# Ledger of designs, part 133: peptides against a protein of PDB entry 3B8E

Target 1, 230 residues: chain A of PDB entry 3B8E
Amino acid sequence: PFLIFIIANIPLPLGTVTILCIDLGTDMVPAISLAYEQAESDIMKRQPRNPKTDKLVNEQLISMAYGQIGMIQALGGFFTYFVILAENGFLPIHLLGLRVNWDDRWINDVEDSYGQQWTYEQRKIVEFTCHTPFFVTIVVVQWADLVICKTRRNSVFQQGMKNKILIFGLFEETALAAFLSYCPGMGVALRMYPLKPTWWFCAFPYSLLIFVYDEVRKLIIRRRPGGWVE

## One batch from the design tools (peptide; made by RFdiffusion4, then SolubleMPNN)

Design b1_p20_8_s3 (from b1_p20_8, 11 letters changed)
Fold by OpenDDE base, seed 1:
Structure b1_p20_8_s3 (fold): chain B 230 residues (1-230), chain A 20 residues (1-20)
Amino acid sequence: as target 1 above (230 residues)
Amino acid sequence: ELIEKKLEERRKKQKELEEK
């Protein structure tokens, strides 16, 4: 998110504090929960890998797959960001290069795509209104990420939801997202304004996309062992 | 309307901070 903010010179889609909340709250606890995931049902049936060749290939392929998932996750957040700004009169094309004027406190007449003038305070309210649903989008997409990370090869339908710690992690990150989104004072403390409940659904297509992507990937791995998708 | 409401809430909070 921060890289696109710099490159596209758009208003900040996700605040530094919210990034820290993701890293420390929504990423760390689920990551620890994955350490307690049960072994795949077929893991002991796998032949010993060649430590010289198979390890390097698998690490590269895993890194590429997680990189792609991470890109889809970021795109989900940005989609939500652009939708909210568009609903408030800022079309995506108009946001390009707008950051300099957007962040200037002395410019109180920044025009939207429809010629409406926005004060600095109004602009910061709409910016901070984007932070919350961006964060929530990340959490909702992380549900899919966390579930798919349970297995490297087996479908989620085959492995099931046996890890109680993983389930607890999903509830914890969701509860944290709800707390940060709706608790009084978060707008001042974290620059996160409350969002409409409907914004939670903006992430679902991307969560589904990641889920489908991973299931297809795993299906290909099962059908073509040692393929470039593994 | 949502922006105006949030603006009003922010102004109220700023006044409360200035009074402390």
Scores: peptide ipSAE 0.019, ipTM 0.529, DockQ to the pose 0.057
Fold by OpenDDE base, seed 2:
Structure b1_p20_8_s3 (fold): chain B 230 residues (1-230), chain A 20 residues (1-20)
Amino acid sequence: as target 1 above (230 residues)
Amino acid sequence: ELIEKKLEERRKKQKELEEK
């Protein structure tokens, strides 16, 4: 998020402190919970052909999976950010290069995509209104990502939700998201304004899409073992 | 409407701070 903010010169989609809360509070507990997930039955039945090479391949696959999860989360957050700004009159193309004028307190006539002028205070309210939904979107996407990462080949419906620690992690993330979204003072402390309950559902189509995509991927892997999709 | 509400809340808080 911060790199895209610098490169694209867009309004900041997520505050630095909020990013730290995601990394330490939202990502860490679920990641630990995944370490306690039951091993996939088909993975455990495969003896390592070569312990050195197979370990390296597995470490690369795990690293790629974690990297992919982070990218999917960021994409989901940015999607929600652009939706909110578009609903407030700022189309994604118009946001490119707007940061300098957006962050200037002395410019009170920044035009949106429809020619409406925005004061500095109004712009900052919209910006901080994006921070909370961005965070919530990451949490909602993480629900799907954590569930799909339990297995590489087996469907979630086949493996089931046996890990109580993972289930607890999902509830903890949800509770943290609710706390940061609705606790008094979070607007001042974290630049996260209270979220309307309807915005929790903004990420659900994206989360569902990822879930369906992964189930289809796993179905293909089961039907064509050793394919390029594996 | 959300922006107007938040601006009004800020104006109220600012007045309360000026009266103290």
Scores: peptide ipSAE 0.020, ipTM 0.519, DockQ to the pose 0.067
Fold by OpenDDE base, seed 3:
Structure b1_p20_8_s3 (fold): chain B 230 residues (1-230), chain A 20 residues (1-20)
Amino acid sequence: as target 1 above (230 residues)
Amino acid sequence: ELIEKKLEERRKKQKELEEK
């Protein structure tokens, strides 16, 4: 999100402090919880890894983590961002290159897509109104991401949800997201204005998409071992 | 409506801080 802010010169979709809250707050406990995941039921049926030829982290794993899943996650956040700005009169095409004027405190007549003039204060309120739902969208998508990371081959339905630490991680990140979204003073401290509860549901299609995508991928791996999706 | 509501909330908080 921050790279797109710089490259496309759009208003900042997710604040730097909020990114740090994701990295340190919502991602850390869930990531640690994966270390306590039970071994897949078929792990002992697999051939031992050859340490000379087989890499632990390969291009395929990187492509799935950062390329595929990460892109779906980012698209979810940006969708929410563009919807909120469009509802406030800024169509997506109008946001391109707007950052320079948007962030200039001396320009109080920035026009939206409908010719309405926006003061600096008004623009910053709508920007910070985007930060919270973007953040929440990331957290909701992370539910699916965390769950799919439990296994490489087995379906989540086959593996089950027995890792209590992972379950705790899901509750922790959700509780933190709720705290940051609704606690008084977060608008001043973190530039995160309160979120309407309905915005939590905007991320659900993306979480479902990730979940279905990974289950289909795992199904293909089970049916075609040694395929390009493994 | 959301923008105006947030502006009003900020103005109220600012006044409360000035009165302390």
Scores: peptide ipSAE 0.019, ipTM 0.492, DockQ to the pose 0.059; fails the geometry check
Fold by OpenDDE base, seed 4:
Structure b1_p20_8_s3 (fold): chain B 230 residues (1-230), chain A 20 residues (1-20)
Amino acid sequence: as target 1 above (230 residues)
Amino acid sequence: ELIEKKLEERRKKQKELEEK
């Protein structure tokens, strides 16, 4: 998110404090929970891989898959950001290069895509209104990531949800998201204004996309043992 | 609506501070 902010020179989609909340609150506990995930039934039965050929290929493929998932997460967040700004009159194309004028407190007549002028205060309110949904979108997408990461080969339907710690991590992440989104004073303290409950649903298509992507990947692995996707 | 609400809240707080 921060890289795109710099490259595209758009208004800040996600605050630094919110990023810290993701890293510490939403990533750490789930990551720990995954360490306690039960081994796949097939992993225990899997014959030793050729350590020279299969290890290197597998590490690259895993890295690539996680990289792709991370890109989908980022796209989900940015989608939510662009939707909110578009609803407030700022189309995505108009946001490109707008940051300089957006952040200037002395410019009170920044035009939106429809020629409406926005004061600095109004712009900051809409910016901070984007922070919370962006964060929530990441959290909702991370639900899918956590669910899919418990298995390498088996589908979620085959392996099931056996790790209680993982389930706890999902609830903790959700509770943190709700707290940061709706607790009084978070708008001042964290620049996270409360959002409409409907914004939680903006992330669901991306969560579904990740889930489908991973299930398709796993299906390919199951159908083509020893294939390049494994 | 959210912008208007937040602006109104700020205006109210500012008035309360000016009255003290």
Scores: peptide ipSAE 0.020, ipTM 0.535, DockQ to the pose 0.066

Design b1_p20_8_s4 (from b1_p20_8, 11 letters changed)
Fold by OpenDDE base, seed 4:
Structure b1_p20_8_s4 (fold): chain B 230 residues (1-230), chain A 20 residues (1-20)
Amino acid sequence: as target 1 above (230 residues)
Amino acid sequence: EDIKRRLEERKEEEKKLKEE
């Protein structure tokens, strides 16, 4: 997200505080949950055929899979960001290069895509309005990520939701998202304005996409054991 | 209208924080 912000010179889609909340609140519990999750029974029983090559291939494949999931997460966040700004009159194309004027407090006549003029205060409100939905989008997408991380080879439908720690992680992330979104004073303290409940649903297509992607990946792995997708 | 409401809410919150 930050890289696209720099490259495209768009208004800041996600505040530093929200990034910290993701790193500390959203990533920590999932990581712990995965650490305590018992390895899939087939993984534990499978002796590495070649410890050096199979480990390297596995690390590369895991890295690629997580990299791809991370890209989908970022796309989800940006999608939500662009939707909110578009609803407020700023089309995605118009946002390119707008940052300089957007962040200038002395420019009070920044035009949107429809020729409406926006004061600095109004622009900052819409910017901060994007922070919460972006964060929530990441959390919702991470639900899918956490669920798919439960298994490497088996479908989620086959493994089931047996990990109580994972369920707790999902709950914690959701509770944190709700707290940051709806707690009074968060708009002032964290630059996170309250979220309309409808914005929670903007992330669901991306969560579904991740889920489908992973299920397809796992299906390919099951059908072609030892393939490059494993 | 939503922006105006949020501006007002923010001003009220800032006022409360200054009074605390």
Scores: peptide ipSAE 0.027, ipTM 0.628, DockQ to the pose 0.050
Fold by OpenDDE base, seed 1:
Structure b1_p20_8_s4 (fold): chain B 230 residues (1-230), chain A 20 residues (1-20)
Amino acid sequence: as target 1 above (230 residues)
Amino acid sequence: EDIKRRLEERKEEEKKLKEE
């Protein structure tokens, strides 16, 4: 997300606090879960015929899966971001390069895609309105990813402890999302304005799309083992 | 869409005011 923000020079889709909450709350617990997953999988691995190659393949597969999940989560967040901004008059094309003017406090006449002028305060309200839905979208996408992982790694789900850590992580991130979204004062303290319940549903079509995409991917992998889609 | 409509309404009002 931060790289896209720099490259596209768009208004910041995620606040620093939201990024920290993602890194510490949503990414770290799954990463620890994956590390425990590797450790438990190493315990359950009967000595692979070639321990170096099989370990490398598993580490590569886990790294690729995690990297892809992270990219999908980022895409989901950006989708929600663009939907909210488009609903407020800022089309995605208009956002490109707008950051400099968007963040300038002295420019109070930034025009949207329809020619409406936005004050700095109004722009920041809209920006901060995107932070909470972005975070919630990531959480909702992570639920879908959990279901996807359940179908991919039926063997991993036999390891009950890993599932408990993952479920706990999802509960924690959901509780954190609810807390950040609805706790009074979070708008002022953390620049996360309260989320309308309707925005929780914005992520669901995307989660469904991810689910379909992953099922199609799995189907392709099953039909063509060793294909480029791995 | 609501913002677009409001902006169109405002533009129409501004045109009317310029024609007056």
Scores: peptide ipSAE 0.026, ipTM 0.445, DockQ to the pose 0.115
Fold by OpenDDE base, seed 2:
Structure b1_p20_8_s4 (fold): chain B 230 residues (1-230), chain A 20 residues (1-20)
Amino acid sequence: as target 1 above (230 residues)
Amino acid sequence: EDIKRRLEERKEEEKKLKEE
């Protein structure tokens, strides 16, 4: 998020403190919970043919999985960010290069995509309105990502939700999201304004898409072992 | 759809202003 902010010169989609809360509070607990997930029955049955190469492959696969999860989460957050700004009159194309004028307190006539002028205070309200939904979107996407990451090949429906620690982690993550979204003072402390309940559902189509995509991917892997999809 | 409508309305207003 921060890199895109710098490169695209767009308004900041997520506050730095909120990013830290995600990294420490949202990502860490679920990641620890995944360490307690039972290994797939097919992975455990395959004796490592070559322990050195198989360990390297596993580390690379884990690294790719974590990198992919982080990218998907960021994309989900940015999707929500662009939706909110578009609903408030700022189309994605118009946001490019707008940061300089957006962050200038002395410019009170920044035009949106419809020619409406926005004061500095109004712009900051909209910016901070994006922070909370961005965070919540990451949490909602993480629900799907954590569930799908339980297995590489097996469907979630086959393995089920046996890891109680993972379920607890999902609950804790959701409780944290609710706390940060609705606790008084978070607007001042974290630049997170209260979230309308409707915004919780903004990420659901995206999470569902990821879930369906992963289930289809896993289905293909099961039907065509050794294919390029692995 | 609302965004598209507002963009079209703006374009029409800009055209009217140029014709005046």
Scores: peptide ipSAE 0.020, ipTM 0.472, DockQ to the pose 0.068
Fold by OpenDDE base, seed 5:
Structure b1_p20_8_s4 (fold): chain B 230 residues (1-230), chain A 20 residues (1-20)
Amino acid sequence: as target 1 above (230 residues)
Amino acid sequence: EDIKRRLEERKEEEKKLKEE
């Protein structure tokens, strides 16, 4: 998100506080959940053919898969960002290069895509209005990530969701998202303005996409063991 | 209108925080 912000010179899509909340609030419990996840029965049965080469290849492939999932998460966040700004009169094309004028406190007549003028304060409210939905989008997408991370090869339907720590992680992330989105004073303290409930659903297509992507990946792995998709 | 409302809400919250 930050790199795209710099390259495209668009208004800031995700605040530093929201990034911190993701890193500390949403990533820690999932990581713990994964650490306590029972080893897949198939992983323990697989004798490493070559302990040096097979481990390294598998780690690289896993890292690539998670990298791809991370890109889908980012796309989901940006989608939410662009939708919110478009609803407020700023079409995606108009946002390109707008940052300089957007962040200038002395310019109070920045025009949107429809010729409406926006004061600095109004612009910042719209910007900060994007931060919370972006964060929530990440959380909703992370639900799918947590579920799919339980297994490398087996379908979620085969392995089940018996891990209590995973369920706790999902609850914690959701509770944090709700707290940051709806707690009074968060708009002043953290520049996270309240989220309309409808925005929670904006991330669902991306969560589903990740789930489908991973299930297809796992299906390919099961049908073609030793493929590059592992 | 939503922006105006949020501006007002923010001003009220800032006022409350100053009174505490």
Scores: peptide ipSAE 0.029, ipTM 0.625, DockQ to the pose 0.048

## One batch from the design tools (peptide; made by RFdiffusion4, then SolubleMPNN)

Design b1_p21_1_s1 (from b1_p21_1, 19 letters changed)
Fold by OpenDDE base, seed 2:
Structure b1_p21_1_s1 (fold): chain B 230 residues (1-230), chain A 21 residues (1-21)
Amino acid sequence: as target 1 above (230 residues)
Amino acid sequence: DVLKRIKEALEKAKELLEKLE
């Protein structure tokens, strides 16, 4: 997100504080919860892997899969960002190169895509309004990510939701997101303005996409063991 | 209590970041 901010010179979609909330607040507990996931029922049926060849291939495949999931997650965040800005009159094309004027405190007549002039204060309110939905989008996408990380091969439906710590992690992550989004003073303290409840649903297509993607991937692995998708 | 601690940590982190800016 930060790289795109620099390259495209768009208004900042994700604040530094928001990044810290993601990395330290929402990612850590769920990640720890995965350590307590039950072993896949199929582990005992796996042929012994060649430690030299199969490990490298699997590490590459895992890294690629996580990279793809990360890209989908980022796309979800940016989608939410662009939707919010578009609803406020700033179309995505108009945002390109706008950062310099956007961040200038002395420019109080920045025009949106419809010719409406925005003061510096108004622009910053809109910017900070984007931070919270971006954060929430990441959390909602992380629900799917955490669930799919339970297994490498088995479907979530086969493995089930037996890990109580993982369930607790999902709940804690959601509760933290709600707290940071709606607690009074968070707008001033964290530059995260309150989120309309409807924005929680903006991320759902992306979480579903990740879930479907991983289930399809796992299905392919089950049908074609030893394939390039494993 | 956990949420309070997280809030406090985030506030401290914010202050540190503001000093670095």
Scores: peptide ipSAE 0.007, ipTM 0.301, DockQ to the pose 0.019
Fold by OpenDDE base, seed 3:
Structure b1_p21_1_s1 (fold): chain B 230 residues (1-230), chain A 21 residues (1-21)
Amino acid sequence: as target 1 above (230 residues)
Amino acid sequence: DVLKRIKEALEKAKELLEKLE
């Protein structure tokens, strides 16, 4: 999100404090929980890896983590961002290059896509209104991401949800997201303005998309071992 | 209690960031 903010010169979609909340709050416990996941049922049927030739982290794994799943997460967040700004009169095309004028306190007549002028204070309210929904969208998408990361080959339905620490992590990140979104004073303290409860559901299609995508991928791997999708 | 500790940590982090700006 921050890279797109710089490159496209759009209003900041996700604040630095919000990013820290993701990195330190919502991602830490779930990531640790994966270390306690039970081995896949077929692991003992696989030949031992050659430590000299078989890398633990390969290009395919990096592509899945950053190129595919990470892109879907970003798309979910940006979708929410663009919807909120569009509802407030700023169409996506109009946002390109707008950052310089948007962040200038001396410019109080920035026009939206419909010719309405916005003061600096009004613009910042809209910007900070985007931060919370973006954050919540990431958390909801992370539910699916965490669950799919339990296994490399087996379906989640085959593996099951026996990891109590992972379940705790899902509840923890959700509770933290709710706290940051609805606790009084968070708007002033974290520049995360209160979120309408309906925005939680806007992220669900993306969470479902990740889940379905990975289940299909795993199904293909099971049917075609040694394929490029593995 | 955990949420309270998280909140306190976030507030402290914010204060530190504001001092760096």
Scores: peptide ipSAE 0.007, ipTM 0.309, DockQ to the pose 0.018
Fold by OpenDDE base, seed 4:
Order: structure tokens, then C-alpha cells, then sequence
Structure b1_p21_1_s1 (fold): chain B 230 residues (1-230), chain A 21 residues (1-21)
């Protein structure tokens, strides 16, 4: 999100506080929960890794985590961001290069895509209105990401959802997201304005996409062992 | 109670970040 903010010079889609909430609040418990996941049913039939040739973190894993799944997550967040801004009169094309004027408190006549002028205070309200939905979108997408990370090769349907700690993690991050989104004072304290409940659903297509993508990937791996997708 | 503690931690983190800006 920050890279796009800099490259496209758009208004900040995800605030620093929201990033911290993701990294420290929503990612930790789910990550820990994966340590308690049961081994895949076929793991005992696999040959041990060669420490000299097989790295724990390889280029393929990085590409999968950041290049594929991470890109889908980012798209989900930005989709929500652009929808909210569009509903407030700022079409995506109009946001390009707008950051400088957007963040200038002395400019109180920034025009939207429809010629309406926005004061600095009004712009900051709509910006902070984007932060919470973006955050929530990431959390919702993380549901799928966490679930798909349970297995490397087996389908989630084959592995099942037996890890109670993982399930707890999903509820915990969701509860945290709800708390940060709707608790009184969060708008002032964290610059996270309350979101309409409908915004929770904006991420669902992307969560589904991630899930389907990973299941297809795993299916390919099962059918073609040793492929580039593994 | 856990959520309250998280909130307090986030508020403190925010204050620290604001001081760094």
C-alpha cells in the first residue's frame, strides 16, 4: 500500500496505525496458530530436506507469498479504497498525483471528480474513513491466507480444520478488527473511523479468489509433482 | 480485557509515532 502511495502519489490508503494493527494485532496470533497445525497426512512419506540444497525460504516461496497471494491481498485493499473514494466523489484516475494537494492543510478547495471542492478537514475525514475498511479488508483476506497456509500440498478439505488454535486466531483477529472499527473513540485515538457493515463484504471476493487460487495450485502440485508451482 | 490492553498499547504506539513525525 505504501509503495503505491508513493508511486502514484495518491492519498494515503492505509495509515501507519492501521499497519501496526495488522502487523502486531492481527498477524501474530494466526502465525503462532500455524505452529500447532497438524502435519499433512503424507509428510511422513516425504524424504527429508537436504540442508545443502533445500532452503526453508526459497525463491519460489517468496514469489508465492509476496508476488501472488500478497498481490491479491493488495488488490483487495485497494479495491475497497477506490470504491470508498469514488463514493465520495474521487474517481481513481483523479487520485493520481493528488497527494500533494490532498495533504496540504492550506489548500481548502481541492476538487473532486465532479467539481466539488473539499476542505482539508473534509479530505482528512474521507481519508480516515478509508483506513478502517482497508484494514478490515486485509483482515478478511488474511482469513483465506491463513487457511491456505495450513497445507503445502493437500487441499484444506483433505486436511480439515482440526486446529482449534487456528480457529481461535481467526476469531481473535476478527474481534480485534471489529473492536478497532466500532469502539467509540477509535476515530480520534487511531484515526480509524467506523465503517458501514457492508464494507466487510468488499473483501469476500478476494478471499474467495485466494482460496480458489491456492486450491487450484495445490491440485496442480498433486497432479504434477516437481512442477514450478511447487 | 485483552482488547482494552491492545487498545492502550496501540494508543501508546500512536503517541510515539506522532512524536517521531
Amino acid sequence: as target 1 above (230 residues)
Amino acid sequence: DVLKRIKEALEKAKELLEKLE
Scores: peptide ipSAE 0.007, ipTM 0.306, DockQ to the pose 0.019
Fold by OpenDDE base, seed 1:
Structure b1_p21_1_s1 (fold): chain B 230 residues (1-230), chain A 21 residues (1-21)
Amino acid sequence: as target 1 above (230 residues)
Amino acid sequence: DVLKRIKEALEKAKELLEKLE
């Protein structure tokens, strides 16, 4: 997200504070919960791996798959960002190159796509309004990501949701997201303005996409062991 | 209580970041 911010010169979609909230708040507890996940039911059915060939190929393929999932997560956040800005009069094309003028406190007449002028304070309110839904989008997508990380080959329906610590992690990150989104003073303290409850649903298609993607991937792995998708 | 501690930690982190900017 930060790289796109620099390259496209758009208003900042995800602030430093929101990044810290993700790294310290929403990722840590779920990551610890995965350490207590039960072994896959098929672990004892796996053939011995060739230590020279299978490790390198598998690590590269896993890295690629998780890289793709990470890109889908980022796209979900950016989609929400662009929709909110468009709803406020800033179309995506108009945002390109706008950052310099957007962040300049001495420019109080930045025009939107419809010719409406925005003060610096108004622009910052809209920007910070985008930070919260971006963060929430990441949390919602992480639900699917955390669930799919339970197994490498088995479907979630086969492995089940037996890890109570993982379930607790899902509730914790959701509760944290709600707290940061709606607690009074978060706009001033964390630059996270309140989010309309309807925006929580904006992330659901991307969460579903990740879930379907991983289930299809795992299905292919089960049908074609040792394939390039593993 | 956990949320309160997280909030306090984030506020402190923000203050530190603002000093670094």
Scores: peptide ipSAE 0.005, ipTM 0.283, DockQ to the pose 0.019

